# Peptides against a protein of PDB entry 5KEZ: the designs that were tried, part 272

Target 1, 320 residues: chain A of PDB entry 5KEZ
Amino acid sequence: NVAIYNPFRPWWERYQPVSYKLCTRSGNEDEFRNMVTRCNNVGVRIYVDAVINHMCGNAVSAGTSSTCGSYFNPGSRDFPAVPYSGWDFNDGKCKTGSGDIENYNDATQVRDCRLTGLLDLALEKDYVRSKIAEYMNHLIDIGVAGFRLDASKHMWPGDIKAILDKLHNLNSNWFPAGSKPFIYQEVIDLGGEPIKSSDYFGNGRVTEFKYGAKLGTVIRKWNGEKMSYLKNWGEGWGFVPSDRALVFVDNHDNQRGHGAGGASILTFWDARLYKMAVGFMLAHPYGFTRVMSSYRWPRQFQNGNDVNDWVGPPNNNGVI

## One batch from the design tools (peptide; made by RFdiffusion4, then SolubleMPNN)

Design b2_p27_6_s4 (from b2_p27_6, 19 letters changed)
Fold by OpenDDE base, seed 4:
Order: sequence, then C-alpha cells, then structure tokens
Structure b2_p27_6_s4 (fold): chain B 320 residues (1-320), chain A 27 residues (1-27)
Amino acid sequence: as target 1 above (320 residues)
Amino acid sequence: DEEFRKSYKQGREWWKKRWAEVDAALK
C-alpha cells in the first residue's frame, strides 16, 4: 500500500493499495506465511481484510512511496505491479463533476464513483476480477480461511459474485477438501439509502451496523432505552437475518466516530459499558460475532473531533 | 441451512431461560 508520512504512517494507509504484494508494515510474505501456518496449526484461522474495491487515492503523488517499493502513478492510473492501467478504472462511468461519490442516494454513484478519492476499480471487467481473484487465491493457497470484503457497498453484488466464483477451495493441509472461504462483506446500511444489506446476502454474511449503534443507545440508556428491551434483540429489532449477520460492538472506523453509528458506539474508552456490551453480544445467539482488538492512542479533541484519529497501531518507526 | 436453524433455535431457547439472570446482572 501507499506509505503515508504526513501524518506519519496512519492506519488508513493500509486501505490504499498499490499492489497485491504481501509486503506491508506488518511484514513480508514469508513472515505472513509463517504466521498463517502457526495459527492454523493451533486451530486459529485467519481472515484477511481484502481491499478490492479500489486502489490508492487519486491525489497521491506518483513514485515508489509504498510499503513494498512498487511504483505507482495515480494520475495515469498506472499500477504496474498488478498490473492495472487506465482501462481498469471507472473514470468513464462516474458522471459526477468531482469523480467522487457526491450523493449516497444514487446507487450508481456509490458503486461507480470514487470513495473519498480512492481510485475505483472497474470490477465489471473480467481482467480486473481475475487479478483480484489471483490475489485472493494466493492468500487462500497460503492457508487463510476467508475474507472481509472492504467497502462492499461500493461494489456491485454481481461483480463480487463473479470474483468469488473464481476462488479456490481452502488449503487442504488445514481444511477439509472442498471447503469454501468464509466471506463477510462490509456494508453500511443504517437505513435511508437505496443500497441495502440484503443486496449482498447471496455472496455471504454482511455487517450489521445497526447492532452496535442500537446496543450503544441501550447500554448508555439514551432515549429512554432499557436493557429489558433487548428481550427481542436481533430480527425483532429490525436487523438482518441472524444467518447473514456479522455483529460487533465497534470497528476501527466507528471507534473513531467514522462510517456508521455515531456517538452511540461503545468503545474501550468507555471500558465498563463496553465490557457489558461485548459480554452481551457474546452471550446472545444472534449473528456471527466479531470482537475488536484495538489500542490506545493520544486522543486530542478539537471542536468535537479527535485530530489524532489517524494514529495507527503501536509500531517501531512505522514497522508493526 | 438446517443445521444453523437448529442451533439458532437452541440458542434462543437457552437465552430465554437465562434472560432474567443476565438482565439482573447487567442493570
């Protein structure tokens, strides 16, 4: 991915790929293989956060400022390490003046335009699908168990399916023959927008962001909410079917007040309430649960916003 | 998925039985 130095190596640089090389702040491919092997050998499975909707930001300077030193040129849409070129992006499809998503009530914009400047891949193209599948298959062959698909709301469900149809079975060294990768899709659906979580049920599980948001209000005792109201928690609260839901109290985005959930989201900063929420989540049968493992950073609030929300995990001069 | 449905139903039954205890503990 792009190496960002201002601010110094933020967490979000990870979500700006310039290649599909397994060479990042966390280590190289050999180290990743070693980790996956060691984890699998003790029954711990690895699921990769796959960033396949886009490449890096359109405004990033061309050059070799990347975690693996790969050259890239956002201006010309040149990513030779893949390779991608200008033919592999949705520049011609997006009809907004900025090239970015401007109206989230326009599903076409949401899927064909750039998410906050991130170069939007033309996932309708078999070439692009194949390059992504190649990346994911490489990971599958290494021994990962599945994927979180980042920014799934911004991809057409059919394009996702086309990629998934190209995926290998899981590595038979650790998984039963014929096993398929576990897929869960990040779809932010809090209502009010045309794109629905249900659009993606055919590809795998989806994130239920209403879960953390609503649970937060209850635990915080906002709006007259009571714990007793959780008796019909799950589908009774208007959430997606349990067998399609991935649930969580917080994630890396809304932990920082971004993405979805707003101020209701509970985090480790509110330790007691957070433990209650996580405990409840783990005890309740609704959905497939995900527990956040995060870190402390020096928060500095200015005008209600944390100016240090960019701070990444503990590191040694950028190396994790 | 029949196996999931069965497990889910069992989970719901389990939760119903323990709801009062959990509610008391979390209040």
Scores: peptide ipSAE 0.012, ipTM 0.326, DockQ to the pose 0.015; fails the geometry check
Fold by OpenDDE base, seed 2:
Structure b2_p27_6_s4 (fold): chain B 320 residues (1-320), chain A 27 residues (1-27)
Amino acid sequence: as target 1 above (320 residues)
Amino acid sequence: DEEFRKSYKQGREWWKKRWAEVDAALK
């Protein structure tokens, strides 16, 4: 991915790929392979956060400022380490003036335009699908058990399916022959927008962002909410079917006060309430659970916004 | 508390079911 130095190595640089090389602040491919092997050998499975909707930001300077030193040129859409070119992006499909998503009530914009300037890959193209599949298959062959698909809301479900259909079976060293990768898709659906979580059920599980948002309001006793109302927690609260849901109390985005859930989201900053929420989640049978492991950072609020919300995990001069 | 024990047992069974579903999906 791109190496960002202003601010200094933010967490979100990881979501701006310039290649599919397994070489980042967390380590190189050999180290990753070693970790996967060690985990699998003791029954711990690995699921990769796969960023396949886009490459890096349009405004990032061309050069070799990346975690693996690969050259890239966002201006010309040149990513030779893949390789991608201008033919592999949705610039011509997006009809907004800025080239970015401007209206989230327009599903076409949401999927064909750039997410906050991130160069949007043309996933309708078999070439692009194949390059992504090659990346994911490399991970599968290493021994990962499945994937979180980043920014799935911004990809057409059919394009995702086409990629998934190209995937190998899981590594038979650790998984039964013929095993398929476990897929869950990040889709932010709190209602009110045309894109629905149900659009993605055919590809795998979907993140249920209403879970953390609503649980937060209940635990915080906002708006007269009561714990007794959780009697029909799950589908009874309008959540997706349990067998399609991946649930969580918080994630890296809404832990920083933005994204789906807002101020209702419980985090480690409110330790007692957070423990209550996580305990409830782990006790309740609804959905497939995900527990957050995060870190403290020096928050600095200006006009209600944390100006340090970019701060990534503890690191040694950029190396985690 | 018998009621608590029953609830706990039920919860554990539900989670076992959920993990079994995941395992089945992987096969």
Scores: peptide ipSAE 0.000, ipTM 0.279, DockQ to the pose 0.016
Fold by OpenDDE base, seed 1:
Structure b2_p27_6_s4 (fold): chain B 320 residues (1-320), chain A 27 residues (1-27)
Amino acid sequence: as target 1 above (320 residues)
Amino acid sequence: DEEFRKSYKQGREWWKKRWAEVDAALK
């Protein structure tokens, strides 16, 4: 991915890829392979956050300022390490003046335009699908168990399906023959927008963002909410079907919101309430659960906003 | 550096949009 130095190596640089090479601040491919092997050997499975909707931001300067040193040129849409060219992006499909998503009530914009300037891949093209599948298959062959598909709301479900249809079975060294990768898709659907979580049910599970939001409200006792109301927690609260839901109390995005995680979302900054929420989540059968493992950073609030919300995960091994 | 400034702004807009959806739903 792009190496950002101002601010110094923020967390969000990881979501600006310039190649599919496995060399980042988290380590190189050998180290990753080692981790996957060690984890699989003790029954711990690995799921990768796959950034496949886009490449880096259009505003990033051309050069080799990347974690693996690969050259890239956002201006010309040149990513030779893949390789991608100008023909592999949705520039011609997006009809907004800025090239970015301007109206989230327009599903076509949401899927064909750039998310906050991130160069939008033309996932309708078989070539692009194949390059992504090759990346994911390499990970599968290493021994990962599945994927979180980042920014799935910004991809057409059919394009995702086409990619998934190209995926290998899981590595038979650790998984039964014929096993398929576990897929969950990041889709923020809280209502009010044309794109729905149900659009993606055919591809795998979907993140249920109503879960953490509503649970936080209940545990905080906001708006007269009571724990007793959780008797029909899950589908009874209007959530997606349990077998399609991936649930969580917080994630890396919403724990950086206003105040201690922002609004109703509970985070480690509210330790007692957070433990209650996580405990309840793990005890309740609804959905596939994900527990957050995060880190502290020196929060500094100015006008209600944390000016240090960019701080990335700790790195003490010198790898960039 | 203008490049870094723009990139930083994009990062901020990234999470702000996602969080704004949650806030809107909660009214």
Scores: peptide ipSAE 0.005, ipTM 0.313, DockQ to the pose 0.043
Fold by OpenDDE base, seed 5:
Order: C-alpha cells, then sequence, then structure tokens
Structure b2_p27_6_s4 (fold): chain B 320 residues (1-320), chain A 27 residues (1-27)
C-alpha cells in the first residue's frame, strides 16, 4: 500500500493498495506464511481484509513511496506491480463531474465512481477479476480460511460472485477437502438507500451495522430503550437473517465516529458499557460474532472532530 | 503542504462517509 508520511503512517493507508504483494508494515510474505501456519496448527484461522474495490487515492503522488517499494502513478492509473493501467478503472463509466460518488441514492454512482478519490477498479473486466482472484488464491494456498471484502457496497454483487467463482478450495493441510473460503462482506445498510444487504446474500455473510448501533442505544438507555426490548433481538428488530449476519459492537471506523450514530456506538472508551454489550453479543445466538481488538490513541477534538483520528496502532517509527 | 492536505483529506473522507451512513439512519 501507499506509505503516507503526512500524517505519519495513518491507519487508513492500509486501505490504499498499489499492489497485491504481501509486504506491509506488518511484515513480508514469508513472515505472513509463518504466522498462518502457526495459527492453523493450533486451530486459529486467519481471515484477510481484502481491499479489492479500488487502488490508492487519485491525489497521491506518483513514485515508489509504498510499503514494498513498488512504483505507482495514480494520475495515469499505472500500477505495474499488478499490473493495472488506465483501462482497468471505471473513470469512463462514472458519470459524475468529479469522478467521485456524489449521490449515494444512485446505485450506479456508488459502485462505478470513486469512493472519496480512491481509484475505482473496473470489476466487470475479466482481467481485473482474474488479477484479484490470483491475489486471493495466493492467500488461500498459503492457508487463510476466508476474507472480509472491504467496501463491498461499492462493488456489484455479480462482479464479486465472478471473483469468488474463481477461488480455490481451502488448503487441505488444515481444512476438509472441498472446503470453500468463508466470505463476509462489508455492506452498510441501515435503510434509506437503494443498495441492500440482501443484494449480497448470495456471496456470503454481510455486516449488520444495525446491531452495534441499536445495541448501543439500548445499553445506554437512550430514547427510552430497555433491555427487555431485546426479547426479539435479531430478525425481530429488522436485522438480516442470522445465517447471513456478521455482528459486532464496534469496528475501526465507527469507534472514530461522532454525532447521533457515533455517540451510540459502544467502544473501549466506555469500558463498563462496552463489556456489557460484548457480553450480551457473545451470549446471544444471533449472527456470527466478531470481537474488536483495538488500541488507545491521543484523541484531540476540535470543532467536534478528533484531529488525531488518523493515528494507527502502536508502532516503532512506523513499523507494525 | 499540499501533499499533506490531499492525503489527509482523502483519509478522513473515506471513513467519515461510511460513518455518515449510520448517522443518517439513526436520525
Amino acid sequence: as target 1 above (320 residues)
Amino acid sequence: DEEFRKSYKQGREWWKKRWAEVDAALK
């Protein structure tokens, strides 16, 4: 991914890929292989956060400022380490003046335009699908158990399916023969927009963002909400079917949020309430549960915004 | 610092937009 130094190595640089090389601040490919092997040998499975919707931001300077030194040129859409060129992006398909998503009520914009400047890959192209599948298959062959598909809302479900159909079975050294990778897709669907979580059920599980938001309001006793209302928690609250749901109390994004929704989300900053919410989540049978492991950073609010929301994990001069 | 401005803006907008969907739904 791109190496950003202003601000100094933010967490979000990880989500701006310039290649599919397994070479980041977290380590190189050999180190990753070793980790996966050690984890699998003791029954711990690895799921990769796969960023396949886009490459890096269009405003990033061309050069070799990346975690593995790969050259890239956002201006010309040149990513030779893949390789991708200008033919592999949706610039011509997006009809907005800016090239960015401007209207989230327009599903075509959401999927064909750039997410906040991130160069949008043309996932309709078999070439692009194959390059992504190659990347994911390499990980599968290493021994990962599945994937979180980042920004799935911004990809056409059919394109995702086409990629998934190219994937290998899981490594038989650790998984039963014929096992398929576990897929969960990040889709934010809280209603009011044309793209629905149900559009993605065919590809695997989806994130249920209503879960953490609603649970937060209940645990906080906001708006007259009561724990007794959780009697029909799950589908009874309008959530997706349990067998399609990936549930969580918080994630790396909304623990940095604010406002009405942001304030409802429980995080480690509210330790007691957070433990209550996580305990409830783990005790309740609804959905596949994900527990967050995060870190503290020096929050500094200015005009309602944390100016240090970019701060990444504890590191040694940018490493890890 | 133009480079700082560009990179910082993209990063902030990236996660803020995702969170904004939650805020909108809870209004």
Scores: peptide ipSAE 0.006, ipTM 0.327, DockQ to the pose 0.043

Design b2_p27_7_s1 (from b2_p27_7, 13 letters changed)
Fold by OpenDDE base, seed 4:
Structure b2_p27_7_s1 (fold): chain B 320 residues (1-320), chain A 27 residues (1-27)
Amino acid sequence: as target 1 above (320 residues)
Amino acid sequence: LEIDGIEIPFGGTLNAKEYYIYVKRLP
């Protein structure tokens, strides 16, 4: 991915890929293989956060400022380490003046235009699908158990399906023969927009962002909410079917105040309430649960916003 | 983009302040 130095190596640089090479701040491919093997050997499975909707930002300077040293040129859409070229992006498909998503009530813009300037891959193309599948299959062959698909809301469900149909069975050294990768898709559906979580049920589980938002409101006793209302928690609250839901109290985005749920989201900063929320989540049968493991950073609020929301995990000169 | 308040059955309401924005910013 792109190496960002201003601010110094933010967490979100990870979501600006320039190649599918397994060399990042976290280590090289050999180290990753070693970790996956050691985890699998003790029954701990690995799921990869797969960034496949886009490459890096269109305004990033060309060069070799990347975690693996790969050259890239956003201006010309040149990513030779893949390789991708100008033919592999949705520049011609997006009809907005900026090239970015301007209206989230337009599903076509949401899927065909750039997410906050991130170069949008043409996932309708078999070539692009195949390159992504090759990346994911490499991970599968290493021994990962599945994937979180980042920014799934911004990909056409059919394109995702086409990629998933190219995936290998899981590594038989650790998984039963014929096992398929576990897939869950990041889709923010709070209602009011044309794209629905149900559009993605055919590909795997979907993140239920209403969960953390509403649970936070209840536990905080905001808006007259009562714990007794949790009696019909799950589908009764308008959430997706339990067998399609991946649930969580917080994630890396809304932990920083910018995710779905707003201020209601509980985090480790509110330790007591957070423990209550996580405990409730783990005790309740609704959905597939995900527990957050994070870190402290020096929060600095200016006008209600944390100016240090970019801070990544503890590191040694950028190396995690 | 502004989102009107949405009533969630048995679960209160969602509003524009609860809307998700991506923080995967450009440098």
Scores: peptide ipSAE 0.028, ipTM 0.541, DockQ to the pose 0.023
Fold by OpenDDE base, seed 3:
Structure b2_p27_7_s1 (fold): chain B 320 residues (1-320), chain A 27 residues (1-27)
Amino acid sequence: as target 1 above (320 residues)
Amino acid sequence: LEIDGIEIPFGGTLNAKEYYIYVKRLP
């Protein structure tokens, strides 16, 4: 991915890929392979956050400022480490003046235009699908158990399906023969937009962002909400079917206070309430649960905003 | 790109555009 130095190596640089090389702040491919092997050998499975909707931002400077030193040029859509070229992006398909998503009530824009400047891959192309599948299959062959698909809302479900159909079975060294990768898709659906979580049920589980948002409100006792109202928690609250839901109290995005769920989201900063929410989540049968493991950073609020919300994980001069 | 962390009841949130603008931090 792009190496960002202003601010210094923020957490979100990971979501601006320039190649599919397993060479990042966390280590190289050999180290990753070693970790996966060691984890699998003791029954701990690895799921990869796969960024496959887009490459890096269109305004990032060309060069070799990347975690593996690969050259890239956003301006010319040149990613030779893949390789991608101008033919592999949706620039000509997006009809907005900016090239970015301008109206989230237009499903076509949401899927075909750039997510805040992130170069949008043409996932309709078999070439692009194949490159992504090769990346994911490499990970599968290493021994990962599945994937979180980042920004799934911005990909056509059919394109996702086409990629998934190219995936290998899981590595038989650790998984039963014929096992399929576990897939969950990041889809922010709080209602009011044309794209629905149900559009993605055919590909795997989806993130249920209503879960953390609503639970946070209840635990915080906002607007008279009561714990007793959780009697029909799950589908009774308008959530997706349990067998399609991945649930969480917070994630890395909304932990910073400005993601889906807003200020209602509970985090480790509110330790007592957070423990209550996580405890409830783990005790309740609804959905597949995910527990956040994060880190502290030096929060500095200015005008209601944490100016240090970019701070990445503990590191040594950018290396984890 | 200043987003006020106002309290939003009943699971309210920023809209998708605001969310991604804030999170992705593109120039």
Scores: peptide ipSAE 0.033, ipTM 0.588, DockQ to the pose 0.025; fails the geometry check
Fold by OpenDDE base, seed 2:
Structure b2_p27_7_s1 (fold): chain B 320 residues (1-320), chain A 27 residues (1-27)
Amino acid sequence: as target 1 above (320 residues)
Amino acid sequence: LEIDGIEIPFGGTLNAKEYYIYVKRLP
């Protein structure tokens, strides 16, 4: 991914890929392989956050300022380490003036235009699908158990399916022969938009963002909410079917959020309430559970916004 | 209660657009 130095090595640089090389702030491919092997040998499985919707931001300067030193040029859509070129992006499909998503009520914009300036890959192309599949298959062959698909809302479900159909079975050194990778898709569906979580059920599980938001409201006792209302928790609260849901109290994004809806999210900053929420989640049978492992950072609020929300995990001069 | 116009039993209100602005952003 790109190496960002202003601000200094933010967490979100990880979501701006310039290659599919396993060389990041966390280590190189050999170190990753070693970690996967050690984890698998003790029954801990690895699921990779796969960023496959896009490459880096369109405004990032060309050069070799990346975690693996690979050259890239956002302006010309040149990513030779893959390789991708201008033919592999949706620039010609997006019809907005800015090239970015401007209207989330337009499903075609949401999927064919740039998410906050991130260069949008043309996943309709078999070439692009194959390059992504090769990346994911390399990880599968190393021994990972599955994937979180980042920004799935911004990809056509059929394109995702086409990629998934190219995936290998899991590594038989650790998994039963014929095992398929576990897939869960990040889709933010809070209602009111044309893209629905149900559009993605055919590909695997989907993140249920209503879970943490609603649970936070209840545990905080906001708006007259009561614990007794959790009697029909799950589908009764308008959540996706349990067998399609991946549930969580917080994630790295909403842990840094605020506002009317985001303020309900419980995090480690509210330790007591957070423990209650996580405990409830783990005890309740609804959905597949994910527990957050996070870190503290020096929050500095200006006009209600944390100006340090970019701060990544503890690191040694940018190296984790 | 409504989330962006959708009724959810015993639920509060959320604005998806606001959520994107304040939570889901990659500068």
Scores: peptide ipSAE 0.024, ipTM 0.553, DockQ to the pose 0.025
Fold by OpenDDE base, seed 5:
Structure b2_p27_7_s1 (fold): chain B 320 residues (1-320), chain A 27 residues (1-27)
Amino acid sequence: as target 1 above (320 residues)
Amino acid sequence: LEIDGIEIPFGGTLNAKEYYIYVKRLP
């Protein structure tokens, strides 16, 4: 991924890929392989956060300022380490003036335009699908158990399916023969938009963002909410079917959130309430649960916004 | 429950627009 130095090595640089090389601040490919092997040998499975919707931001300077030193040029859409070129992006498909998503009520924009400036891959192309599948298959062959698909809302479900159809079975050294990768897709469906979580059920599980938001509201006793209302928690609250839901109290994004919807999210900053929420989540049968492991950072609020929401995990001068 | 003006049973108000302010805020 790109190496960003202003601000200094933010967490979100990880979500700006320039190659599919397993070479980041977390380690190299050999170290990753070693970790996967050690984890699998004791029954701990690895699921990779796969960034396959996009490459880095369009405004990032060209050069070799990346975690593995690979050259890239966002301006010309040149990512030779893959390789991708201008033919592999949706620039010509996006019809907005900025090239970015401008209207989330336009499903075509949401999927064909850039997410906050991130260069949008043309996932309709078999070439692009194959390059992504090769990346994911390499991980599968190493021994990972599945994937979180980042920014799935911004990909056509059919394109995702086409990629998934190219995937190998899981490594038989640790998994039963014929096992398929576990897939969960990040889809932010809070209603009111044309793209629905149900559009993605065929590809795997979907994140249920209403879960943490609503649970936070209840535990905080906001808006007259009561714990007794949780008697029909799950589908009764308008959530996706339990067998399609991946549920969580918080994630890395909404830990840094604000506003009416974001403020309800419970985090480790609210230690007691957070423990209550996590305890409830783990005790309740609805959905597949995900527990957060995060870190503290020096929050600095200005006009209601944390200006340090970019701060990455604890590190030694950029090295994790 | 109201989400972006849509009334849903058993909830408060969630503003999706405000949610997107911090979700995927990448330069």
Scores: peptide ipSAE 0.026, ipTM 0.561, DockQ to the pose 0.025; fails the geometry check

